# Peptides against a protein of PDB entry 5D63: the designs that were tried, part 185

Target 1, 292 residues: chain A of PDB entry 5D63
Amino acid sequence: SLRRGIYHIENAGVPSAIDLKDGSSSDGTPIVGWQFTPDTINWHQLWLAEPIPNVADTFTLCNLFSGTYMDLYNGSSEAGTAVNGWQGTAFTTNPHQLWTIKKSSDGTSYKIQNYGSKTFVDLVNGDSSDGAKIAGWTGTWDEGNPHQKWYFNRMSVSSAEAQAAIARNPHIHGTYRGYILDGEYLVLPNATFTQIWKDSGLPGSKWREQIYDCDDFAIAMKAAVGKWGADSWKANGFAIFCGVMLGVNKAGDAAHAYNFTLTKDHADIVFFEPQNGGYLNDIGYDSYMAFY

## One batch from the design tools (peptide; made by RFdiffusion4, then SolubleMPNN)

Design b2_p25_7_s1 (from b2_p25_7, 12 letters changed)
Fold by OpenDDE base, seed 1:
Structure b2_p25_7_s1 (fold): chain B 292 residues (1-292), chain A 25 residues (1-25)
Amino acid sequence: as target 1 above (292 residues)
Amino acid sequence: ISAEELEAREARLFEKLAAAEAAAA
């Protein structure tokens, strides 16, 4: 079953993703096929899938950028019915905004069925052009038509997944205590993470003993990421991943505060030095505390 | 960490990278 999370949803037949046109929050904004760039933030193409309690395999899909929801126009079962962004709530009972998402016959891709109409999200004619029509269309779960098959590329991690990634890292002190602040985290590409660091002013900040040292740098980075998240996305119910760690060196006579993020596959953490913007697999300290 | 320690760490990383590149060549 599909887990709660943020997904980039890509067509199984052509290199096109489900895109909310212009990221607009207006009701009735078309959802269309659009090209995407791997390993980047595809701003209008990220969807928070929220599972509906007690309704098997059924979700709302909130556009991360606009904060609006995928909506089948009038809930119509007619082939070619528009799929649009529309205001809503995560746990709505409106069947126009409820989507049953299950594996297709190929066992890798998913099909997206409207709960009410039982029609499927369809990239009409498999058109790979930007702005191509996405519509509700008749279909079955067993059909192999790639126009109705979608890969769900997970762009976020749960707090549990983050915790697991930390736990398997060799640079964790035996006294480690982690404190989880949120439930779901958008994981940024390093390029985006670095850009936030640059924009924060930290590259030009002067290290000063006690008054503005490692902990200030690390907290400032986390604050910058938090602000970036708040300013960038209209959807709620997730955070941007940026951890803070306190660590002790091998000799046990020095401590450091630093950041960390997750690797692309979300299986491991990588350390980030906020004093110089460097990424390290080994920062030279073992973490005894983290919050993220 | 201090500026001096930071610079020292960067230098070590550079040396490791250079050594790895030399070994791969």
Scores: peptide ipSAE 0.188, ipTM 0.725, DockQ to the pose 0.021
Fold by OpenDDE base, seed 5:
Formats: structure tokens, C-alpha cells, sequence
Structure b2_p25_7_s1 (fold): chain B 292 residues (1-292), chain A 25 residues (1-25)
């Protein structure tokens, strides 16, 4: 079963992703195929999949950027019916915005079926060009047509997944206590994380004993990431991953405050030094407390 | 951490990186 999360949805046949045109929040904005750049934030191509309680394998798909939802125009079962962005809610009863998402016959890709019409999200003619039509189209779950098969590249982690990544890290103190602030986290590429750090002004901030030292740097970074999230995305129900840790050195006579994020595969954490913007697998401290 | 400690850490990291690069060459 597909987990709640943020996904980059890529066609199984051609290097095209499901894109909300111009990231517009206007009702009726076309959803189209568009090229993407791997390992970057594809701003208009991120979708929050929210599972519908008590309806198996059924989701709403909220565009992260616009805050609007994937919508089959008039819920029509006609082949070629437009798929658009439209205002909605995460737990809507509108079948135009309810999508059954299950594995395709190949066991790796997914098909996206409209709950009401029973038609499938289709990259028309497998067109790889920017702006290619995405529409509802007749199909079956067992067909091998790549026009209707999609890879769901997970771009977020649950709080449980983040907790697990922390727990298996070798630089966690035996007294560690973690505090989870949110449920789902968009994980940023390091380049984006670094850019937020730069834009925060921290690179030019002066370290001052007690009054503006390691904890201030670490908290300022988290605040900057939080603000970046609020300013960048219109969807709700997720956060941007940026942790704060307190750690003690091996000798037990010094402490430090620092940040951390997740590795690309989401399996591990990497430490971030907000005083210099460096990424480290070993920051020289064992964490006894984190919040994220 | 203090500026002195930060600089010391950076120096150590640089040395490790240089050694790793030399070993990979």
C-alpha cells in the first residue's frame, strides 16, 4: 500500500513527471507532463498523497506548491478528459478528486485510477514534451501500457522513519531523548538546505560566548528552514525536515548544539554544523537530545 | 563550539579529505 507522503510522480515510459502548470492555484489549471531535474526540488511536481480513512488504497493528491488538488474534470469517464488542479480538501468526498493508487502489473510502478470514473491517469501518447496532456483514459489494472504507469518517488519521511534513522546512527548517546514536532517531513537536497543557511545570514553571524553561540546558530537554522517552508509551499499537513541536536563529546566535558538532516536515501542522518555550513557524518558529539 | 575549536576541526577534516583523495588517486 502507498504510504502517506510527498511524491514526485514520474512516468514509467518517458522521463516526464506530473506537473501542475505554472504551479497555479487557479481552478482548472492543467496538469501536464514536464521534464524534471533529478535530486532537485521540482517545485510544481510534488504531490502530497493523503490516504482516505476506511477507503482502501484511495487518496487525495495535493500539489505541494499550489495547495490545490488533482481533479478529473466533471468526473467524466470519457477518454481524454482533462486532469486539472482544483480547490479541495484532504479528506473530500468529491469523487473527482479521489484516486485509487495501486501497484501496476510490473510490481514497481503504480496506476492512478479515479475513484468515480474508474479511468486512469494517462500521459497521452506517452508524449515526453513539456506541457504534454495528462488525461483520464480507459484502462485496466493489469495492462502494461506505460502511458498509465507511474513511479512514485518518495520525497518525504514520516516521523517514525526519521526516528528510525536517528536510532541506528552510531553517534547517539545512551541517554538520548527525541521529540517529534510533526508527522511528515519534506527532505531537502543538501544544495537547498545550504542555500537556506546562506540566506539566513548565519554565514556572517558572529559567534559570541553564551549570548550567540552554538544553540543560537542551530535554532536560527531551524527557524530559517521553517520560514522557508511557510513561504514556499501552500499545502498544509507537512513540515520541512531540519533537526536540532544537543550532544556531548567523548570525554563528557563539552557540549555542542547542531543541526541534522537525512541522507538522500532517507536511511541515515547527516549532521550539519550551522556555524560553518558543513555536513559531517561524525560531528564529534553524541546526541542526548533532539527535536525535529 | 568556539572559533578555535571550529578551526581545529576544519583542519582535521581537510587532512582526512586530502589523505582520502591521495589514496584514491
Amino acid sequence: as target 1 above (292 residues)
Amino acid sequence: ISAEELEAREARLFEKLAAAEAAAA
Scores: peptide ipSAE 0.186, ipTM 0.727, DockQ to the pose 0.022
Fold by OpenDDE base, seed 4:
Structure b2_p25_7_s1 (fold): chain B 292 residues (1-292), chain A 25 residues (1-25)
Amino acid sequence: as target 1 above (292 residues)
Amino acid sequence: ISAEELEAREARLFEKLAAAEAAAA
């Protein structure tokens, strides 16, 4: 079953993703096929899938950028019915915004069925052009039509997954205590993470003993990421991944505060030095505390 | 960490990288 999370949803037939046109929050904004760039933040193409309690394999899909929800216009079962962004809530009972998402017959892609109409999200004619129509269309779960098959590329991690990634890292002190602040985290590409660091002013900040040292840098980075998240996305129910760690060196006579993020595959953490913007697999300290 | 320690760490990393590249060549 599909897990709660943020997904980039890509057509199985052509290199096109489900895109909320212009990221607009207006009711009735078209959802369209659009090209995407791998390993980047595809701003209008990220969707938070929220599972509906007690309704098997059924979700709302919230556009991360606009905060609006995927909506089948009037819940119509007619082929060609528009799929749009529309205001809503994560746990709505509106069948226009409820989507049953299950594996297709190929075992890799998913199909997205409207709960009420039983029609499927369809990239009409498999059109790969930017702005191509996405609509509700008749279909079945077992059909092989790539117009209705979608790859769900997970762009986020749960707190449990983050915890697991930390736990398997060799640079964790035996006394480690982790504190989870949120439930789901968008994981940024390093380029985006670095850009936030640059924009924070930290590159120009002077290290000063105690008054503005490692902990200040690390906290400032986390604050910058938090602000970036708040300023960039209208959806709720997730955070941007940026951890803070306190670590002790091997000799046990020095401590450091630093940041960390997750690797691209979300399986491991990588340390980030907020004093110089560097990424390190080994920062020279073993973490005894983290919050993220 | 202090600027001095930061620079020292970077220098060590550079040396390790250079050594690894030399060994692979």
Scores: peptide ipSAE 0.194, ipTM 0.730, DockQ to the pose 0.021
Fold by OpenDDE base, seed 2:
Structure b2_p25_7_s1 (fold): chain B 292 residues (1-292), chain A 25 residues (1-25)
Amino acid sequence: as target 1 above (292 residues)
Amino acid sequence: ISAEELEAREARLFEKLAAAEAAAA
């Protein structure tokens, strides 16, 4: 079954993603097919899938940017019915905004069925052009029509997944204590993470003994990421991944505070040095504490 | 870590990178 998380949803037939036009929060904003750039944020094309309790394989889909929800217009079962962004809530009972999402017959892609109408989200005519219509359309779960098949590329991790990634890292001290602050985390590309670091002013910050040293840099980075998240996205129920670690060197005679994020495949962590913006697989310290 | 230690670490990393590039050439 599909896990709760943030997804980039790509058509199985053409290189087009489900896009909320202009990221607008207005009711009735068209959801359309649009081109995307791999390994980038794709701002208007991220969707938080929230599973509905006690309803199998059924979700709301909240656009991360606008905070509005995928909505089948009037819940109509007619082929060609518009799919739009509309105000809503994560656990709504409105069948216009409830989507059953299960694997297609190919075992890799998903189909997105409206709970009420039983029609499927369809990239009309498989049109790969920007602004192509996405609509409810008749179909069945076993049909092979690529217009109704979607890859769900997960862009976030749960706190449990993050915890597991940390646990696999060889640079964790035996006394390690981790503190989880949130439940779901958008994982940023390094380029975006670096840009936040640059915009924070940390590159121009002067290291000063005790008064503004490693812990200040590391906490300032986390604060910058947090603010970036709040300022960038209207959806709730997730955070931006940026960890803080305290570590001790192998000799046990020096300590450091630093950041970390997740690798592209979300399986491992990579250390980030907030004092110079560098990414390292080995920062030279073993972490005895983290919060993220 | 201190600015001095940071610079030292960066220098070490640079040397490693240069050595790796030379070996791959």
Scores: peptide ipSAE 0.190, ipTM 0.722, DockQ to the pose 0.022

Design b2_p25_7_s2 (from b2_p25_7, 14 letters changed)
Fold by OpenDDE base, seed 1:
Structure b2_p25_7_s2 (fold): chain B 292 residues (1-292), chain A 25 residues (1-25)
Amino acid sequence: as target 1 above (292 residues)
Amino acid sequence: ISEEQLKALEERLFEKLAKAEAEAA
């Protein structure tokens, strides 16, 4: 079963992703196939899948950038019906915006069926060109047509997953207390995380005893990430992952405040030093407190 | 920053978080 989360949705047949054209919030904006760049944000190609309570395997798909929802035009069951971005809500009852998402027969990819029309999201003719039509099309769950099969690359983690990643890290103090602030977190590529750090002004900030030291740097980084999130995305219901930790060294005679994020596979954490922008597997401290 | 100062900060942060949670609930 598909978990709530943010996904990059890639066609199983060709290297094309589901893209909201120009990231536009206008009703009727075409959803199209578009090329993507691995290990980047792919701004217009991120979708928040919100599960509908008490409706098995059924979701709304909110474009992260535009805040609009995947919509089958007029809910038509006709093959070739346009799939567009349209205003909506996460828990809508509009069947035009409800999608049943289940594993395909290959056990790896998913098919996306409109709840009302029972047609499937189809990359028409498997066209790999930018702007290729994505439409509702007749199909079956067991059909092997790659035009209707999609890989859901998870770009976010739940708070539970983040907690688990932290728990696996060897640099956690026995007295560790973690505080979870949100439910779902977009995990940024390091390049994006670093760019936010650069844009924050922290690289030019001067360390000053007590008045602007490690805790100020760490909190400033988190604030910068938060602001970046708010300024970048129109969708709600998620946060940008950036943690703050307080740690003590092995000798117990020094303490530090620093940041952390998740590795690409979301299985582990990596420490981030906001004073120099470095990523470290071992920052020299064991965390006794974190919030994220 | 000293361990004691960080512990004090931790306590302050906990208080802030608790307040935020209470306000959000």
Scores: peptide ipSAE 0.006, ipTM 0.373, DockQ to the pose 0.265
Fold by OpenDDE base, seed 4:
Structure b2_p25_7_s2 (fold): chain B 292 residues (1-292), chain A 25 residues (1-25)
Amino acid sequence: as target 1 above (292 residues)
Amino acid sequence: ISEEQLKALEERLFEKLAKAEAEAA
């Protein structure tokens, strides 16, 4: 069963992802196949899958950038019906925007079936070119056609998953208390995280005793990430992962405030020093408090 | 988060920061 989360959705046959053209919020904006760059934020290619309560394996797909939803035009069952971005809500009853998503016969990829029409999201002719048509097309769950098979690469973590990652880290103090602020977190690649840090002005900020020291840097970074999230994405119901930690050194005679994010595989955390923009597996402190 | 949760977080944060400052001093 597909979990709630943010996904990069890639075709199983060709290196193409489901892309909302130009990230436009206009109703009827084409959803198309488009190339993607691994380990980057593919801005127009991220989709929040929201499970519909009491409807098995059925979701809305909200484009993270535009805040619009994947929509089968007029809910038509005709092969070749356009799939577009359209205004909607996460828990809509509009069958044009309801998608049953289950594993394909290969056990790795998914098929995306429109709830109403029972047609499948299809990369028409398996066209790998940018702007290739994505349409509703006739098919079956058992069909092996890669045009209708999609890998759902999870780009977010739940609060529980984040908590688990923290718990696995060896640099957590026995007195650790974590405070979860949100439910689902987009995990940024380090390059993006660093760019936010740079744009925040923190690299030029002067450390000053008490008045602007480690805690101020750490909080400023979190605030910068929060603002970046708000400014970058129109979808709701998720946050951008950026944690703040307070830690104590092994000797117990020094404390520090710093940030942390998740590794690419979401299994571990990595520490981020907002005073210099460094990523560390060991920052020299054991965390006794975090909020994220 | 709710206003109550935020207030609780703030209170705890300040307490921990105060402790951290004391430990760093």
Scores: peptide ipSAE 0.008, ipTM 0.401, DockQ to the pose 0.056
Fold by OpenDDE base, seed 2:
Order: sequence, then structure tokens, then C-alpha cells
Structure b2_p25_7_s2 (fold): chain B 292 residues (1-292), chain A 25 residues (1-25)
Amino acid sequence: as target 1 above (292 residues)
Amino acid sequence: ISEEQLKALEERLFEKLAKAEAEAA
């Protein structure tokens, strides 16, 4: 079954993603097919899938940028019915905004069925052009039509997945204590993470003994990421991944504070030095504490 | 966690770090 999380949703037939046009929060904003760039944020093309309790394989889909929800216009079962962004809530009972999402017959892609109408989200004619129509369309779960098949590329991790990634890292002290602050985290590309660092002013900040040293740099980076998240996205129920660690060296005679993020495959962590913007697999310290 | 709990945790963590740095110096 599909897990709660943030997804980039790509058509199985052509290089097009489900896009909320202009990222607009207005009711009735068209959802369309649009090109995307791999390993980038793709601002209008990220969707938070929230599972509905006690309703198998059924979700709401919230656009991260606009905070609005995928909506089948009037819940109509007619082929060609518009799919739009519309105001809503994560646990709505409105069948226009409830989507059953299950694996297609190929076992890799998903189909997205409206709960009420039983029609499927369809990239009309498999059109790969920007602004191509996405609509509700008649279909079945076993059909192989790529117009109705979608790859759900996970762009986030749960707190449990983050915890597991940390646990696999060899640079964790035996006395390690982790503190989880949120439930779901958007994982940023390093390029975006670095840009936030640059924009924070940290590259120009001066190290000063005690008054502005390693812990201040690490906290300032986390604060910058938090603010960036709040300023960038209208959806709620997720955070931006940026961790803070406290570590001790092997000799036990030096301590350091630093940041960390997740690798592209979300399986491991990579350390980030906020004093110079460097990424390291080994920062020279074993973490005895983290919060993220 | 609540903002208040987070703040309390952060304060505790920094106190621990400060002690560790002082012991290492």
C-alpha cells in the first residue's frame, strides 16, 4: 500500500508530472501535465498523500505549494471531467477529493481512482506538452493504458525512516540520543540545501569563542531551513529535513555541533558543516545527540 | 512536540554541549 508522504507523480508513458497550474490556491485551478527536472524541487508538482483512516488505499492529495487539494469537478463520472485544485482538508468526507490509489497491473506504477465516481486520473491522449489536460476518465484497474498509470516518486521520509538512516551510520556514539520533532520530512537536494545556507548569511558569519561558535552555526542553519519551509509552502503536516548533531571525537577530548541531511536515496545521512558549507561522510566526530 | 518542549530540550542540549566543550578545553 502507498505510504503517507510527499510524492512527485509522473506519468508512466511520457516525461510529464501532475502539476497545479501556476501553483494557484484558487478554487478550480487546473491540474495539468507539465515537464519536470529530475533532482530538483519542482515546486508546483509535489503532493502530500494523506491516508484516510479505516478506508483502504484511499487518500487526499494536497498540493504542497498551494495547500489546496486534488478535486474531481462535481464528482462527475463523465469522461473528460476536469481535475482541479480546490480548498479542502486532509481528512475530508467529500468524495470529490478522495482518491483510491493502488498498484497498476504492472506492479510498479499506480492508478488514481476517484472514490465517488470510480473514474481514473487520466493524462488525456498521453499529451506530453506543458499544460496538457488531466481529467477523470473511465477505466479499470487491470488496464495497461499508460495515460492512467503514474509513478509515485517519494520525496519525503517519515521520522522512522530518518531514524533508521541514522542508526545505520558508523559515526554514532554509543550514548546517542535522538529527538524526533516532526512526523514527515521533505528531503531537499543538496543544491537547495546549500542555497538556503548561502542565503542565511552564515557564509559571512565570524566564528567567535563561545558567543558564536559551532552550536550557533548549526542552530542558525536549522532555523534558516525552517523559515525557508514556512515561506515556501502553504501545506501543513510536514517539515523540511535538517538535523542538528552534537558529537565527540574518537579521543574524547573535543566536541562539535554540526548539521546533517539525507542522501538522495534516503538510506543514509550526510554531515553538513555550517561553518564552511561542506558535505562530509565523516566529519571526525561521533554523534551522542541529535534533533531533527 | 510542543514549542515549549522543544525550547526546553534545546536549552538542555546546549548546556550539555557547553559543559563538554569546557571539559575538553
Scores: peptide ipSAE 0.009, ipTM 0.399, DockQ to the pose 0.054; fails the geometry check
Fold by OpenDDE base, seed 5:
Structure b2_p25_7_s2 (fold): chain B 292 residues (1-292), chain A 25 residues (1-25)
Amino acid sequence: as target 1 above (292 residues)
Amino acid sequence: ISEEQLKALEERLFEKLAKAEAEAA
């Protein structure tokens, strides 16, 4: 079953992703096929899949940027019915915005079926051009039509997944205690993480003994990421991943505060030094405390 | 984060930050 999370949804046939046109929050904004750049944010192409309690394999899909939901126009079962962004809620009962998402016959891609109409999200004619129509279309679960098959590239991690990544890291102290602040985290590419760091003013901040030292830098970075998240996305129910750690060196005579994020595959953490913007696999400290 | 979780975090954070401030370079 598909996990709750943020996904980049890519067509199985052509290099096109499900895109909310211009990221507009207006009701009726077209959802279209659009090109994407790997390992980037792809601002208008991120979707929060929220599972509906007690309804098997059924979700709402909230556009991360606009905060609106994938909506089959009038819930029509006619082939070619527009799929649009529309205002909604995560746990709506509106069948126009409920999507059953299950594996296709190939075992890798998914099909997206409207709960009410039983039609499928279709990249019309497999058109790879920017702005290509995405519509509801007749189909079956076992059909191999690539126009209706989608890869769900996970762009987020659950708190449990983040916890597991930390637990696998060799630079965790035996006395480690982690504090989880949120449930789901968008994981940023390092380039974006670095840009937030630059924009925060931290590169120009002066280290001062006790009054503005390692803990202040680390907390300032987390605050900057939090603000960036709030300013960038209209959807709710997720956070931007940026952790703070307190660590002790091997000798036990020095401590440090620093940040960390997740690697591209979400399996490991990488340490981030907010005083210089460096990424390190070994920062020289073992963490005894984190919050993220 | 719940109020209870926040209070727990704040308490632990205060303690750990105090230690970090004393020991950190």
Scores: peptide ipSAE 0.010, ipTM 0.368, DockQ to the pose 0.061

Design b2_p25_7_s3 (from b2_p25_7, 17 letters changed)
Fold by OpenDDE base, seed 2:
Structure b2_p25_7_s3 (fold): chain B 292 residues (1-292), chain A 25 residues (1-25)
Amino acid sequence: as target 1 above (292 residues)
Amino acid sequence: ISDAEKEALEQRMLEKFKERLEEAA
């Protein structure tokens, strides 16, 4: 079954993703097919899937950028019915905004069925052009039509997944204590992470003993990422991944504060030095404490 | 680094962390 999380939803037939046009929060904004760039933030194409309690395989889909929800217009079962962004809530009972999402017959892609109408989200005619119509369309779960098959590329991690990634890292001290602050985290590409670092002013900050040393740099980076998240996205119920660690060297006589993020596959962590913007697999310290 | 020193640093970091997040929000 599909897990709660943030997804980039890509058509199985053509290189097109489900896009909220212009990222607009207006009711009735078209959801369309649009090109995307791998390994980047596709701003209008990220969707938070929230599972509905006690309703099998059924979700709301919230656009991260606009904060609006995928909505089948008037819940109509007519083929070609518009799929739009519309105001809503994560746990709505409105069947226009409830989507049953299950694996297709190929076992890798998903189909997205409206709970009420039983029609499927369809990239009309498999059109790969920007702005191509996405609509509700008749179909069945076992059909192989790629117009109605979607890959759900997971762009976030749960706190449990992050915890597991940390636990696998060889540079974790035996006395390690982690403080988990949120439940779901959008994982940024390193390029975006670095850009936030640059925009924070940290590259121009001067190290000074105690008054502005390693802990200040690490916390400032965390704060910058938090602010970036708040300023960038209208959806709620998730955070941006950026960790703070305290570590001790192998000799046990020196400590350091630094940041960390997750690798592209979300299986491992990579350390980030906020004093110089460097990424390292080994920062020379074993972490005994983390906030994330 | 002693356990006591680690705990003290952890507490300071927690306090600073909360403060900075409030400022950034």
Scores: peptide ipSAE 0.031, ipTM 0.621, DockQ to the pose 0.806
Fold by OpenDDE base, seed 3:
Structure b2_p25_7_s3 (fold): chain B 292 residues (1-292), chain A 25 residues (1-25)
Amino acid sequence: as target 1 above (292 residues)
Amino acid sequence: ISDAEKEALEQRMLEKFKERLEEAA
């Protein structure tokens, strides 16, 4: 079953993603097919899937950017009914905004069925052009029509997944303690992570003994990422991944504070040095404490 | 670095973290 998380939802037939037009928060904003760039933040194309308790395989889909929800217009079962962004809540009972999401017959892609109308989210005519119509359309779960098949590419990790990634890393001290601050984390591409670092002013910050040393850099980076998240997204219920670690060197005579993020496949962590913006698989320290 | 020193640093880090979050809010 589909897990709670943030997804980039891509058509199985053509290189188009489900896009909230202009990222607008206005009720009735069209949801359309749109091109995307891999390994980047596709701002209007990220959706938080929230599972509905006690309703099997059923979710709300909140646009991360606008904070509005995928909505079948008037809940109509007519083929060609518009799918729009609309105000809502994560655990709504409005069937216009409830979507049953299950694997398609190919075992890789998903189909998205409106809970009320039983019609499916359809990229009309498989149109790959920007702004192509996405609508509710008649269909069946076993039908192979790629117009109604979608890849759900997970763009976030749970705290448990992050914890597992940390646990697999060889640069963890035997005295390690981790502190989990949130439940779900959007994982940023390194380019975006670096840009936040640059925009924070940290590249111009000067190391000063005790008054502004490694711990200050690491915390400042996490604060910058947090602020970036707050300023960039209107949806709630998730955080932006940026960890802080305290580590000790192999000799045991030096300590350091640094950041870390997750690799592209979310299976491993990579260390980030906020004093120079470098990414390292080995930062020369073993972490004895982390919070994220 | 001793365990006591690590604990002290950890506590200071958490306190600073809280302060920074308040500033960013």
Scores: peptide ipSAE 0.032, ipTM 0.620, DockQ to the pose 0.861
Fold by OpenDDE base, seed 1:
Structure b2_p25_7_s3 (fold): chain B 292 residues (1-292), chain A 25 residues (1-25)
Amino acid sequence: as target 1 above (292 residues)
Amino acid sequence: ISDAEKEALEQRMLEKFKERLEEAA
């Protein structure tokens, strides 16, 4: 079963992703096929899948950028019906915005069926061009048409997944206590994470004893990421992953505050030094406290 | 949790961090 999370949804046949055109929040904005760049923030192509309670395999899909929802126009079952962004809510009862998402017959890709019309999200003619039409189209769960098959590339982690990644890291102190602040986290590429760091002013900040030392740097980075998230995305119900850790060195005579994020595969953490913008697998400290 | 609750929790965590930094130093 598809988990709640943020996904980049890519066609199984051609290198095209489900894109909300121009990221517009206007009702009726076309959802189209569009090229994407791997390992980057594809701003208009991220979708928060929210599972509907007590309705098996059924979700709303909220565009992260616009805050609008994937919507089958008038819920029509006619082949070629437009799929658009439209205002909505995560737990709507509007069948135009309810999507049953299950594995296709190939066991890797998913199909996206409108709950009401029972038609499927279709990249019309498998067109790989930017702006290609995405529409509701007749189909079945077992057919092999790649126009209706989609890979769901998970771009977020649950708090549990983050916790598991931390638990696997060798640089965690035996007295470690973690505090989870959110439930779902968009994991940023390092390039984006670094850009936020640069834009925060931290690269120019001066270390000063006690008044602006390691804890201030780490907190400032966390705050910068939070602000970036708030300023960048209109959707709610998720956070941007940026952790803060407090650690002690092996000798036990020095403490340090630093940040951490997740690796690309979301299986491990990587430490981030906000004083210099460096990513490290070993920052020289074992964390005894973290919040994220 | 609500945004207000989140902010409150974050603030409490930050305070705890500061306290622990002072103890470790």
Scores: peptide ipSAE 0.030, ipTM 0.509, DockQ to the pose 0.077
Fold by OpenDDE base, seed 4:
Structure b2_p25_7_s3 (fold): chain B 292 residues (1-292), chain A 25 residues (1-25)
Amino acid sequence: as target 1 above (292 residues)
Amino acid sequence: ISDAEKEALEQRMLEKFKERLEEAA
């Protein structure tokens, strides 16, 4: 069963991802196959899957960048029907924008079936070129046609997953308290995280006793990431992962405030020092409180 | 660091956290 989350959706047959052309929010914008770069933010290729209550395995797919939804044109069951971005809502009843997503016969990839038409999202002719047509096409759940099979690469974590990652880290104090602020978090590559840090002006900020010390740096980073999220994406219902921690050293005579993010596999956390932009597995403090 | 000092820092962080997020919004 597919979980709520943000996904990069890649064809099972060729190195092509489901792309909203130019990230446009205009109704009728083509959804096409497009190349992608691993371990980067593929801006027009991220989709928030929102499960529909009481409808098994059925979702809306919101393009993260445009805020529009995957839409089968006129809900037509004709093979070759265009799949486009279109305005909508996460819990719509419009069958043009409802997609049943289940595992394919290979047990790894998924098929994406339109709820109304019962046709499948198809990379036409398995074309790997940029701008290749994606359309609704006849099919069955059991057939192995790679044109209709898609890998869902999860790009986000739930609050529960983040909590679990923190709990596994050895640098957590016995008195730890976590405050969860959101439900779903886009996890950024370190390069993007660092760029946000640079753009925030923090590299040029000066440490000053009490007036601008460790807590100010950590909070400023959190704020910068939040702003970046708000400015970068039109979709709602998710946050950008950037945590704040308060820690105490082993000697118990010093405290520090710092940031943290998740590793690439989302299984662990890595500490980030906003005063110098460094990533550390051990920042020299055990966290007794976190906000994320 | 004492529990009282930790609590004081927590409170300060919470206040600044809210302020900074509002400013960035």
Scores: peptide ipSAE 0.032, ipTM 0.619, DockQ to the pose 0.797

